# Designs tried in a protein design run: peptides against a protein of PDB entry 2AUS. Part 103

Target 1, 323 residues: chain A of PDB entry 2AUS
Amino acid sequence: ADIKREVIVKDDKAETNPKWGFPPDKRPIELHIQYGVINLDKPPGPTSHEVVAWIKRILNLEKAGHGGTLDPKVSGVLPVALERATRVVQALLPAGKEYVALMHLHGDVPEDKIRAVMKEFEGEIIQRPPLRSAVKRRLRTRKVYYIEILEIDGRDVLFRVGVEAGTYIRSLIHHIGLALGVGAHMAELRRTRSGPFKEDETLVTLHDLVDYYHFWKEDGIEEYIRKAIQPMEKAVEHLPKIWIKDSAVAAVAHGANLTVPGIVKLNAGIKKGDLVAIMTLKDELVALGKAMMSTQEMIERSKGIAVDVEKVFMPRDWYPKLW

## One batch from the design tools (peptide; made by RFdiffusion4, then SolubleMPNN)

Design b2_p16_8_s1 (from b2_p16_8, 9 letters changed)
Fold by OpenDDE base, seed 2:
Structure b2_p16_8_s1 (fold): chain B 323 residues (1-323), chain A 16 residues (1-16)
Amino acid sequence: as target 1 above (323 residues)
Amino acid sequence: LSVIPEHLIGLWKDFL
């Protein structure tokens, strides 16, 4: 998520009409909520589904969805997409995750050996999903991007771990314990990151949401609930982006595929088959789609389908139909 | 396969 992608400009003269659309920072509060994502601090105890149901009740919403299940006992970063933004969670499911984990060892191990063995788990690991997982049990590889040991206190090891989506930290800890020769279990787990969502000033509790909704509805104070909800565009920050002409926006919002002439600028390193975000020149999310060309092909070609549009977010009326 | 220490490959073979 932290990799700044290079931006290649195809049309340096392309302008956008300030009267069209609703830029993320200029949405009325009701519209901001309709296209919102909460960076929720999920409490330990409830399921991710129960927490989503509570948010719907608190905020009086018809629809919401979460950016990747946390086990009941696991706390921390749970992105919850609201109303018309609900389907943006599909962009967050494949995103990398970070956790802070407490591992308890079942025997005494020298600190130097703990550090050496845990470093060997950086990179590609083999995992089998647990029996209780909604994911079909199969042998699979997953990446561990980094392991940072924070503290070692006898048999208790506190560590930060960055992982590929669908890595089971409980299984990682089990395998570390086996490699140490004493066995281990996961005592505690907190998710500290889910793609672009992390522990920062945007992280809010269920209690915060109750209070902030009350301040809005009873006192007329919008500021708190506005800050507690991120624009849906936050949920696609980690994706490669393609920015399109104003004249192409309405067509894409109607579900038409993006063609090469509609592209103003794009990120470097797009490959055929990648999930991409189609953006306006005001950084509004129009749609998610599958790249049908590489970045290089989108630069070199004058015509053809650049993106197969899979999920439209923008309303059809925000930009004029110019065809 | 070159990134997994040989002893960890052994442990995983017993779970395969």
Scores: peptide ipSAE 0.000, ipTM 0.461, DockQ to the pose 0.018
Fold by OpenDDE base, seed 5:
Order: C-alpha cells, then sequence, then structure tokens
Structure b2_p16_8_s1 (fold): chain B 323 residues (1-323), chain A 16 residues (1-16)
C-alpha cells in the first residue's frame, strides 16, 4: 500500500466539470453510507461473517462484505464494505497485511539467537496451506516483507510482521520455533493493517457504530457516522489507477470497456493482467477492471481496449452520456 | 533461511 506510484499524464489539458459526480468527501450522508467502507476493530470471539451480519443490523443495511477473513480469536483491522461498495472487497483480498503477534517459545533461547533466526524469515517463505483451507494444498511461496521485534520477555516474543496476503502467522511462528530448536506457538494475534486500512483515527468498534448510528437517527447528528465510514475509494488506494475523461465516465459506468482515448493520466508500472481502478478526475471510483495493456502500451497507442471492465461501482447517472 | 528446509515444512493447523 505504501508504494508511491508515479503518475504519467497523457492529456494535460483535460478538465472536469465540478457539477458532475459526487467526490468522495462531498457525498450526502445516505450516499456516503451506500458507497462506504468501515475500518472495523474486530473483537476477538466472533467470526468475520458474524461481525458483518451485526454491522448490517446496526446500520440497517441490505448488503455488506469484508476485505479478508480474520479468525474468531484474532482481533483488529477488518475492512467492511457497505451496500453499493460491497464488491470493492475484491481489491483488499490480495492486499498486504500487517500483524502484531505474541510468540511463546517452548524453551529458553538467548535473545541474540531469537533476533538472528527471526531475521532469516524476512523474504520468501515456503508455506503449505492447512488441511481445512478451501485453498488447494500446494506448496506456495509467501513474502514476509519485514519482521520487527517489539519486545522479548524470556520465552515471550512480541513482534510486528508485514506479509503477503494469505501468509499464515501461526505457521510462521511454528517454523521460527522449529528453527530455534525449542518449538513455539502463537499466543496472541492482532491485525494492525489490511492494505490501505490501518490502526488510525478511522478505526471503530461495533459499540462506536451503535452509538454513532443512534446519534444520527435520534439526534440528527451525522458527523460521527460520517467519520466512522470511509469512502469506497479508500479501499482502492493501493491499486494502480487510470484516470479518465468526463466524456468516458458514463460509458464505463454502463459497463463499456475503457479505450485508450479515454485516458487522461495513469500510474506507471501497470502490467497486462493487473487489477486496476478506473477513476474520474475527481478521484471517484468508476470501476475495477483487468488491464489489457501495460502502462507503456497505453501511452504509445492511440486506440484499443486498455481495461476490461469487470465491476462497475459508479451509478450510470452521475455523469452525462457524451456519445 | 529464505527457503524453509523441506524437513521444517510443517503441516499447518487451520488458522484463517
Amino acid sequence: as target 1 above (323 residues)
Amino acid sequence: LSVIPEHLIGLWKDFL
């Protein structure tokens, strides 16, 4: 999520009409909720699906979905996409994760040896998915981006770990314990990040959501519930983006593929097959799609399908038909 | 150990 992507401009004269669309920070409260994502602090105990069902009850919603399962026992950052935004969770599933974990060692190990061995687990690790996982039990590599030891107290090791999506921290700890020669288990786990969602001022509890919904419905105070819900565009901040002309927005919102002439600016480093976010010049999410060209091909070509549009988010009427 | 040695490839218990 922290990789700053270069922005390449194709059309420096392209303007946007301020009367069209609804920029993320300018949506009426009902529309903001319809296109919202909650950065939920998931409590330990319930499943991620139970928590989503509770949010739907609290906020009187027909539809919601989460940006990547947390175990019942695991707390912390669970992005929950609401209503019209529900499908944006597909952008969060492949996103990197951060955790704080407590590892308990089954024997005494010198601190220097703990530090040395844990550093060896930074980079590519070989993982075998669990027996009950819906994932085919093939050996797979996963990236450990970083391991930061926070505290060592005898046999208890508190650490921060940044990982590729679908890295199992329980197993990382098991393998660290084997490499230390004493064995280890995961005592506690908290997810501190899921792509662009982290522990910050946007993190809210289920209790906060109850109170903030009551303040809105009973007292007419929308401020709290507005702050508790992020715009759906937050859920795509980590994706490569393509910004399009106002004249192309309604076509894409109707499910038309994005063609090269519609591109105003784009991120560098898009590859064919990448998941990309199609944005307006006001940073509104129009659609998610599959890149059919590289960034370089989108720059050099005058025509052709740039993005195969898979999921439209924007309503068809926010921008006029200009074709 | 960027590669967990084959003898250290644990059969993981399910954590989702």
Scores: peptide ipSAE 0.022, ipTM 0.589, DockQ to the pose 0.027; fails the geometry check
Fold by OpenDDE base, seed 3:
Structure b2_p16_8_s1 (fold): chain B 323 residues (1-323), chain A 16 residues (1-16)
Amino acid sequence: as target 1 above (323 residues)
Amino acid sequence: LSVIPEHLIGLWKDFL
């Protein structure tokens, strides 16, 4: 999520009409909710599916989906995409995750040895998925981006860990315990990050959502519920972006593939096969799609399919047909 | 159970 991508301008004369679309900051509250993502602090106890069902009931919604399962006992950052934004969660499934974990060692180990061995688990690790995973139990590699030891108290090790999507922290702790020679288990786990969603001022509880919904419906105060819901565009901040002409927006919103002439600007380093976000010049999410060209090919070519459009989010009527 | 506000316990019972 933190990779700053260069922006290459292909058409420096492209303008956008301020009367078209609904920029993320200018959506009426009902429309903001329809295209929203909650940065939920999931409580320990319920499943991620139960929590999504409660959000739907609290906010009177037909549809919602979560950006990656947390186990019942695990708390913290659970992105929940609402209504028309529900399918944006597919952008969050491959996103990196951060956790704070408490590891309990089954024997005494010198602190210096704990620090040295845990540092060896930064990088590529081999793990086996747990039995309860829907993923077939095959040996697989996963990236550990960083391990930061926060505290060591005898046999208890508190640490922060940044990991590739689908890294099991319980399995990581088991392997660390094996490498230390004493064994270990996961005592506690909290997720502190899911891609662009972090523990920040946007993190809200189920209680906050109840109160903020009541303030809106009973007292007419929309400010709290507006702040508690992020625009769906937040859920794609970590993806490479392609910004398109106003004249191309309605075609893409109808499910047409993006062609090279529609591109105004794009991120560097797009490869063929990458998941990309198609954006308006007002940073509105039009669609997600698969890149059919590299960034270089999209610059050098005058024509061709740049993006195979997989999922449209924008309504068909926000921009006029200009083709 | 201890981390769910009392007003949300009703919602939980309806999903169990």
Scores: peptide ipSAE 0.000, ipTM 0.357, DockQ to the pose 0.135
Fold by OpenDDE base, seed 1:
Structure b2_p16_8_s1 (fold): chain B 323 residues (1-323), chain A 16 residues (1-16)
Amino acid sequence: as target 1 above (323 residues)
Amino acid sequence: LSVIPEHLIGLWKDFL
C-alpha cells in the first residue's frame, strides 16, 4: 500500500482558483464531518455494524459505513466513513490489511522450525472462506505480503502479518499448524492497518468520540472532534490519482466521465480497469472511477474517455460550470 | 497449484 507513485505532469501551466471548492484543511466542522472518515479502534465484543450504529448515535448522523468487517472478537483499525463520505469505503475494501495475531500451537515445536515454516507462508497461499463468512466458499489464492514473528513463548506465537484483502488469518494459522504437524488455532487477533489507516495519532476509541462530541456541543471546543475525523481524501491515499483542471471539476461532479483534455497531472502505472481517484488541484476528492486508459495512453492521446466515473463525492456547486 | 510450496500440497488436499 505504501508504493510512492510517481506524478507525471501533463499541463505545468494549470492554475486553480483559491475561491472555488473546499480543500480538506479548510472545511467548516459540519462540512468536515459530512466528508469525514474516523480511524476507529474497534473494541472486542461488538460487531462492526453495531459499532457503526453507535457512532451514528454519538455523532447524530444519518449515514455511516465501515472500510471492511472485523469479527466481534477482533479489535483495532476500523475506518468508518461518515454521511456524504459513506461510499468512500469502496476504496478500502480492496486495500491490503495488517494484523497482529496470537497463534496457539497444539504441541511442542522447536523455535527454528516455527520460524522456517512461517516464512514459507509468505507469498501466495490457497484459502477457503470460513463457514460463518457470507463470502462464497470456494478455493482462492491470497497474497501474504510479509510475516514478522514478534514473540515465541512455548506454544504461543505472536506475529505481524500483511495480507491481501479478504485473507482469513484464522485459516492461515490453521494451515501453519498443519504444516508444523501439531495443529494450531487463532487465540487473539487485532487489525493494525487497513490501507492508509493504521495505528497512529488518528486512532480513536468510542469513548474518545463521546467526549470529543460533548466538548464541541457543550463547551464549544471543536478541535478534538475535528482531529478525530479524517477528511475522506485520506481514504483514497493508496489509490492512483488523476488531478483535473478547474474547468473539468463541475462536469465530473455532475457525473460526466473524465476526458483526456481535463487531466493536469496523474500517477504513473495506471492500468485500464484500475480504480482511480479523481482529484482537484487542491487535493479534493471529486469522484472514484474506473480507468479506461493506461497512464501512457492518457499522456499520448489528445481526446477520449480517461475515467468512467462510478461514484461522485463532490457537490455540484463547489466549482462553476465552465462549459 | 503452482503457488503452494510442494511439501504443503498434501495438506491443501486434506483441506479440500
Scores: peptide ipSAE 0.006, ipTM 0.468, DockQ to the pose 0.018

Design b2_p16_8_s2 (from b2_p16_8, 8 letters changed)
Fold by OpenDDE base, seed 1:
Structure b2_p16_8_s2 (fold): chain B 323 residues (1-323), chain A 16 residues (1-16)
Amino acid sequence: as target 1 above (323 residues)
Amino acid sequence: MSVIPEHLIGLWKDFK
């Protein structure tokens, strides 16, 4: 289900000082890059690490990281977080993924049987990581959320698939081929979604990044490179959010845990142990942390630790110390 | 608000 995360307001009188912080839409270009994420169209051929190294070279960056490895031959959506935003990719690693895959069957199978058997692979499946994966090769359950067959041309089956993080599409196709009785292999794979990042107007190539950097450095035109880089806050859109008072921001930016009195508004449905994004009233990402209370407990309680702060992103000086 | 499918939401245990 697409859960519209309801927003519960605890303090409807809470205001924010417009002079404090740097909202995602008001960052100077250099600061926007320091807190940026590229929705990269990874080409087939290079590794995800080689592509990150090329982005660092193109944009003259010291640090970058990617939102989940794509194999060399796999193209499509690779979120690349830049500089101070590099660790925001950890929010994308556990996020679900969508792919378009081409499966080649090793024998003739009636289309009705293909459709019926592929429908049986929606839900819980047992997988083993491939030999070349850094993941420990144990059997594990993974969710296939949906399979949508796009086209069937003889032995070639084009399909869209939504999966739990770390589901191996190559292994899925192998098991489908076994269930069909003829065998199958993965001919092509493209990732079309990684959490909040999808194939949309924000998707850019390595070529686009070269051109857009040139337009900025040589022609003084920052518009293209600014649009090619999403704010780091985009990488946490899929997380439940807690919005905090201006007076709580500096403490959290120093690594203090979020206490209940600091909360202005929050999403419904937060459970103890959930990964949550701590936001300012200007929708700036302060930190990621573990919820220590449910949404209901955060509403009912007047005190206590609401979030165990694990990763700070906001600089300590964007908001004043008010303690 | 970007409507993110529930199944695309990450788990805390996979963040560490």
Scores: peptide ipSAE 0.000, ipTM 0.322, DockQ to the pose 0.027
Fold by OpenDDE base, seed 5:
Structure b2_p16_8_s2 (fold): chain B 323 residues (1-323), chain A 16 residues (1-16)
Amino acid sequence: as target 1 above (323 residues)
Amino acid sequence: MSVIPEHLIGLWKDFK
């Protein structure tokens, strides 16, 4: 998520009307909730679906969805997209994850050997999905981006691990245990990151949400519930972005594909087929779509479909029709 | 590329 993407400007004279739209930090509280994502600290015990159902009850919502399942026994970062933002979770499903895991070894192993073997698991690993997986049981590669050993206490190894989406930490630990020759199991697991969502001041509990909703509804204090909910734009920070002219916004909000003349600026390194976020010049999320051109083609061409618009988020009335 | 050796390929359990 921390890859700073270069921004290429196509139209340096493009201005935006400050009267149009609702920038992420300028939404009325009701509208902020309608386009919100909670960085939830999921407790151990409940399923991710039960927790989403509880959030809907607490906040009196019709719709919500989570940015990637955590097991019942697993705690930590669960992004929950609300109402009109619910569909933004599709941007979070493929996002990298970080965990802190406690591995228990089934025998004594010298610390130097633990460190050496765990370092060998950085990079591409071969996974075989379990029998209970809804995923076809084909061998697949997954990336382990990093393994950081935090503590070694005899047979207990506390470590941080950054992984590609759909990497199973329990199985990683099982394979580390086999490589060490003694076997191992996962004692504890916490998710510390899901794409742009991490353990920071935005992380909130179910209890916090109950209290903050009460303060708003009974005491008229919106500050706490406003801080507890992130704008939906947070959920796309890790995606490549294309910023469009004010004159193109309403067309895209009506479901029209983005054409090359509508582009003001874009991230470098977009490939054909990439999931991209279409943004206003005020950093409002208009839509998600599939890139039909590379960044280079979007720069060099004067016309054509740049993005196949798959998912509109912005209401049709935030920007005027200028066509 | 650290390929887990074929003899270390286990059955992964779903965290679902």
Scores: peptide ipSAE 0.000, ipTM 0.402, DockQ to the pose 0.027
Fold by OpenDDE base, seed 4:
Structure b2_p16_8_s2 (fold): chain B 323 residues (1-323), chain A 16 residues (1-16)
Amino acid sequence: as target 1 above (323 residues)
Amino acid sequence: MSVIPEHLIGLWKDFK
């Protein structure tokens, strides 16, 4: 998932006015919250929707959304986008996921056979969505990017797995158990990654959020709540980016499509139809959109619609209208 | 004793 995308510069003379916008690291606390994403450690027990409702109550928010459902019994990384950032979850839904899973085998299997069979589940797998999913139960392919066996203790297999979005680990474990000939079930599951969000120093509990909100509101200490909330730009780190001129920002913030002349720099490897993040030269998220051109077409062409703008995040007034 | 704000005391019962 950490594909370092090359950055191609189209306009090496493009400057940005330091007086315009609010860079992710320089937002006042209220504005930081309005454009924030929490890397939440979801506890086991509650639904992802209940947890989002609790965050809204804790932080006195009107709206929030999560970057992909975790089952009630599943703990770990749940990105929760706040207020004006709520729609950034659309960038996280298609993002790769990592889990640590405990698989319990229903019979004895030699460790060498466990390792060999689990290795065969790396790559393209055929899955049927579980009955509990709102998704139409069609057979579909999903990518398993990697399986790392952490520990084998008799019938218990602890493993790390990187998967394409919407891969069901419960179904994977069921199929591994069938391939082993003994059957298996998912005993435990924790999500350790959701796109750019992982288990790191930014991971916070609901308890942390209560305490940090209290320190801010009662003691005037902003530091903890500021660190507990990531800028919305974190939620798009995994996307290909297009950086635009200051003169193009206000138009895009008003919902205008990005045209080729507005591009200063862009990532390599953008394809037509890709979800892309439109950024300022200060790494502020302006909008998400659909690429209407490849990177190569955006380099070679002098005109045309580069990005169909689907979701604007930036306020209309952060940059002046220069047209 | 972490002083939980009174308005959040109800939420803590749902997390224990």
Scores: peptide ipSAE 0.009, ipTM 0.468, DockQ to the pose 0.063
Fold by OpenDDE base, seed 2:
Structure b2_p16_8_s2 (fold): chain B 323 residues (1-323), chain A 16 residues (1-16)
Amino acid sequence: as target 1 above (323 residues)
Amino acid sequence: MSVIPEHLIGLWKDFK
């Protein structure tokens, strides 16, 4: 998520009309909520689905969805997309995750051996999903991007771990325990990151949401609820982006595929088949789609389908039809 | 020096 992608400009003369659209920072509060994502601190105990149902009740919403299940006992970062933004969670499901985990060893192991063995689990690991997982129980590879040991106290090991989406930390800890020869279990787990969402000033509790909604509805104070909800564009920060002309926005908002002439600028390193975010020149999310060309092909070609548009977010009326 | 984030120090103490 922190890799600044290079931006290649294809049309340096393209301007945007300030009268069209609703930039993420300029949405009225009701519209901001309709296109919002909450960086929720999920409490331990409830399921991710129960927490989403509570948010819908608290905020009086018809629809919401979460950016990747946390087990009931697991706390921390749960992105919850609201109303018209609900489908943006599809961008977060494949995103990398970070956790802080407490591993309890079932025997005494020298600290140097703990450090050496845990370092061997950085990289590609083989996992089988647990029986309780909705995912088919096939053996699969997953990436462990990093393991950072925070503290070792006898049999207790606190560590930070960055992982590919759908890596099971409980299974990782079980395998570390086997490699140490004593066995281990996961005592505690907190998710500290889900793609662009992390533990920062945007992290809010269910209690915060109750209070902030009350301040808005009863006291007329919008500031707190506005800050507690991120624009849906936050949920696509980790994706490669393609910025389009004002004249192309209405077509894409109607579900038309993005063609090469509509591109103003794009990120480097887009491959055919990548999930991409189609943006306006005001950084508004128009749609998600599948790249049908590489970045290089989108630069070199004068015509053709650049993106197969799969999910439209922008309303059809924010930009004029120029046809 | 403990590199445990302050907000996790409570959780770590509850598991000791």
Scores: peptide ipSAE 0.007, ipTM 0.440, DockQ to the pose 0.077

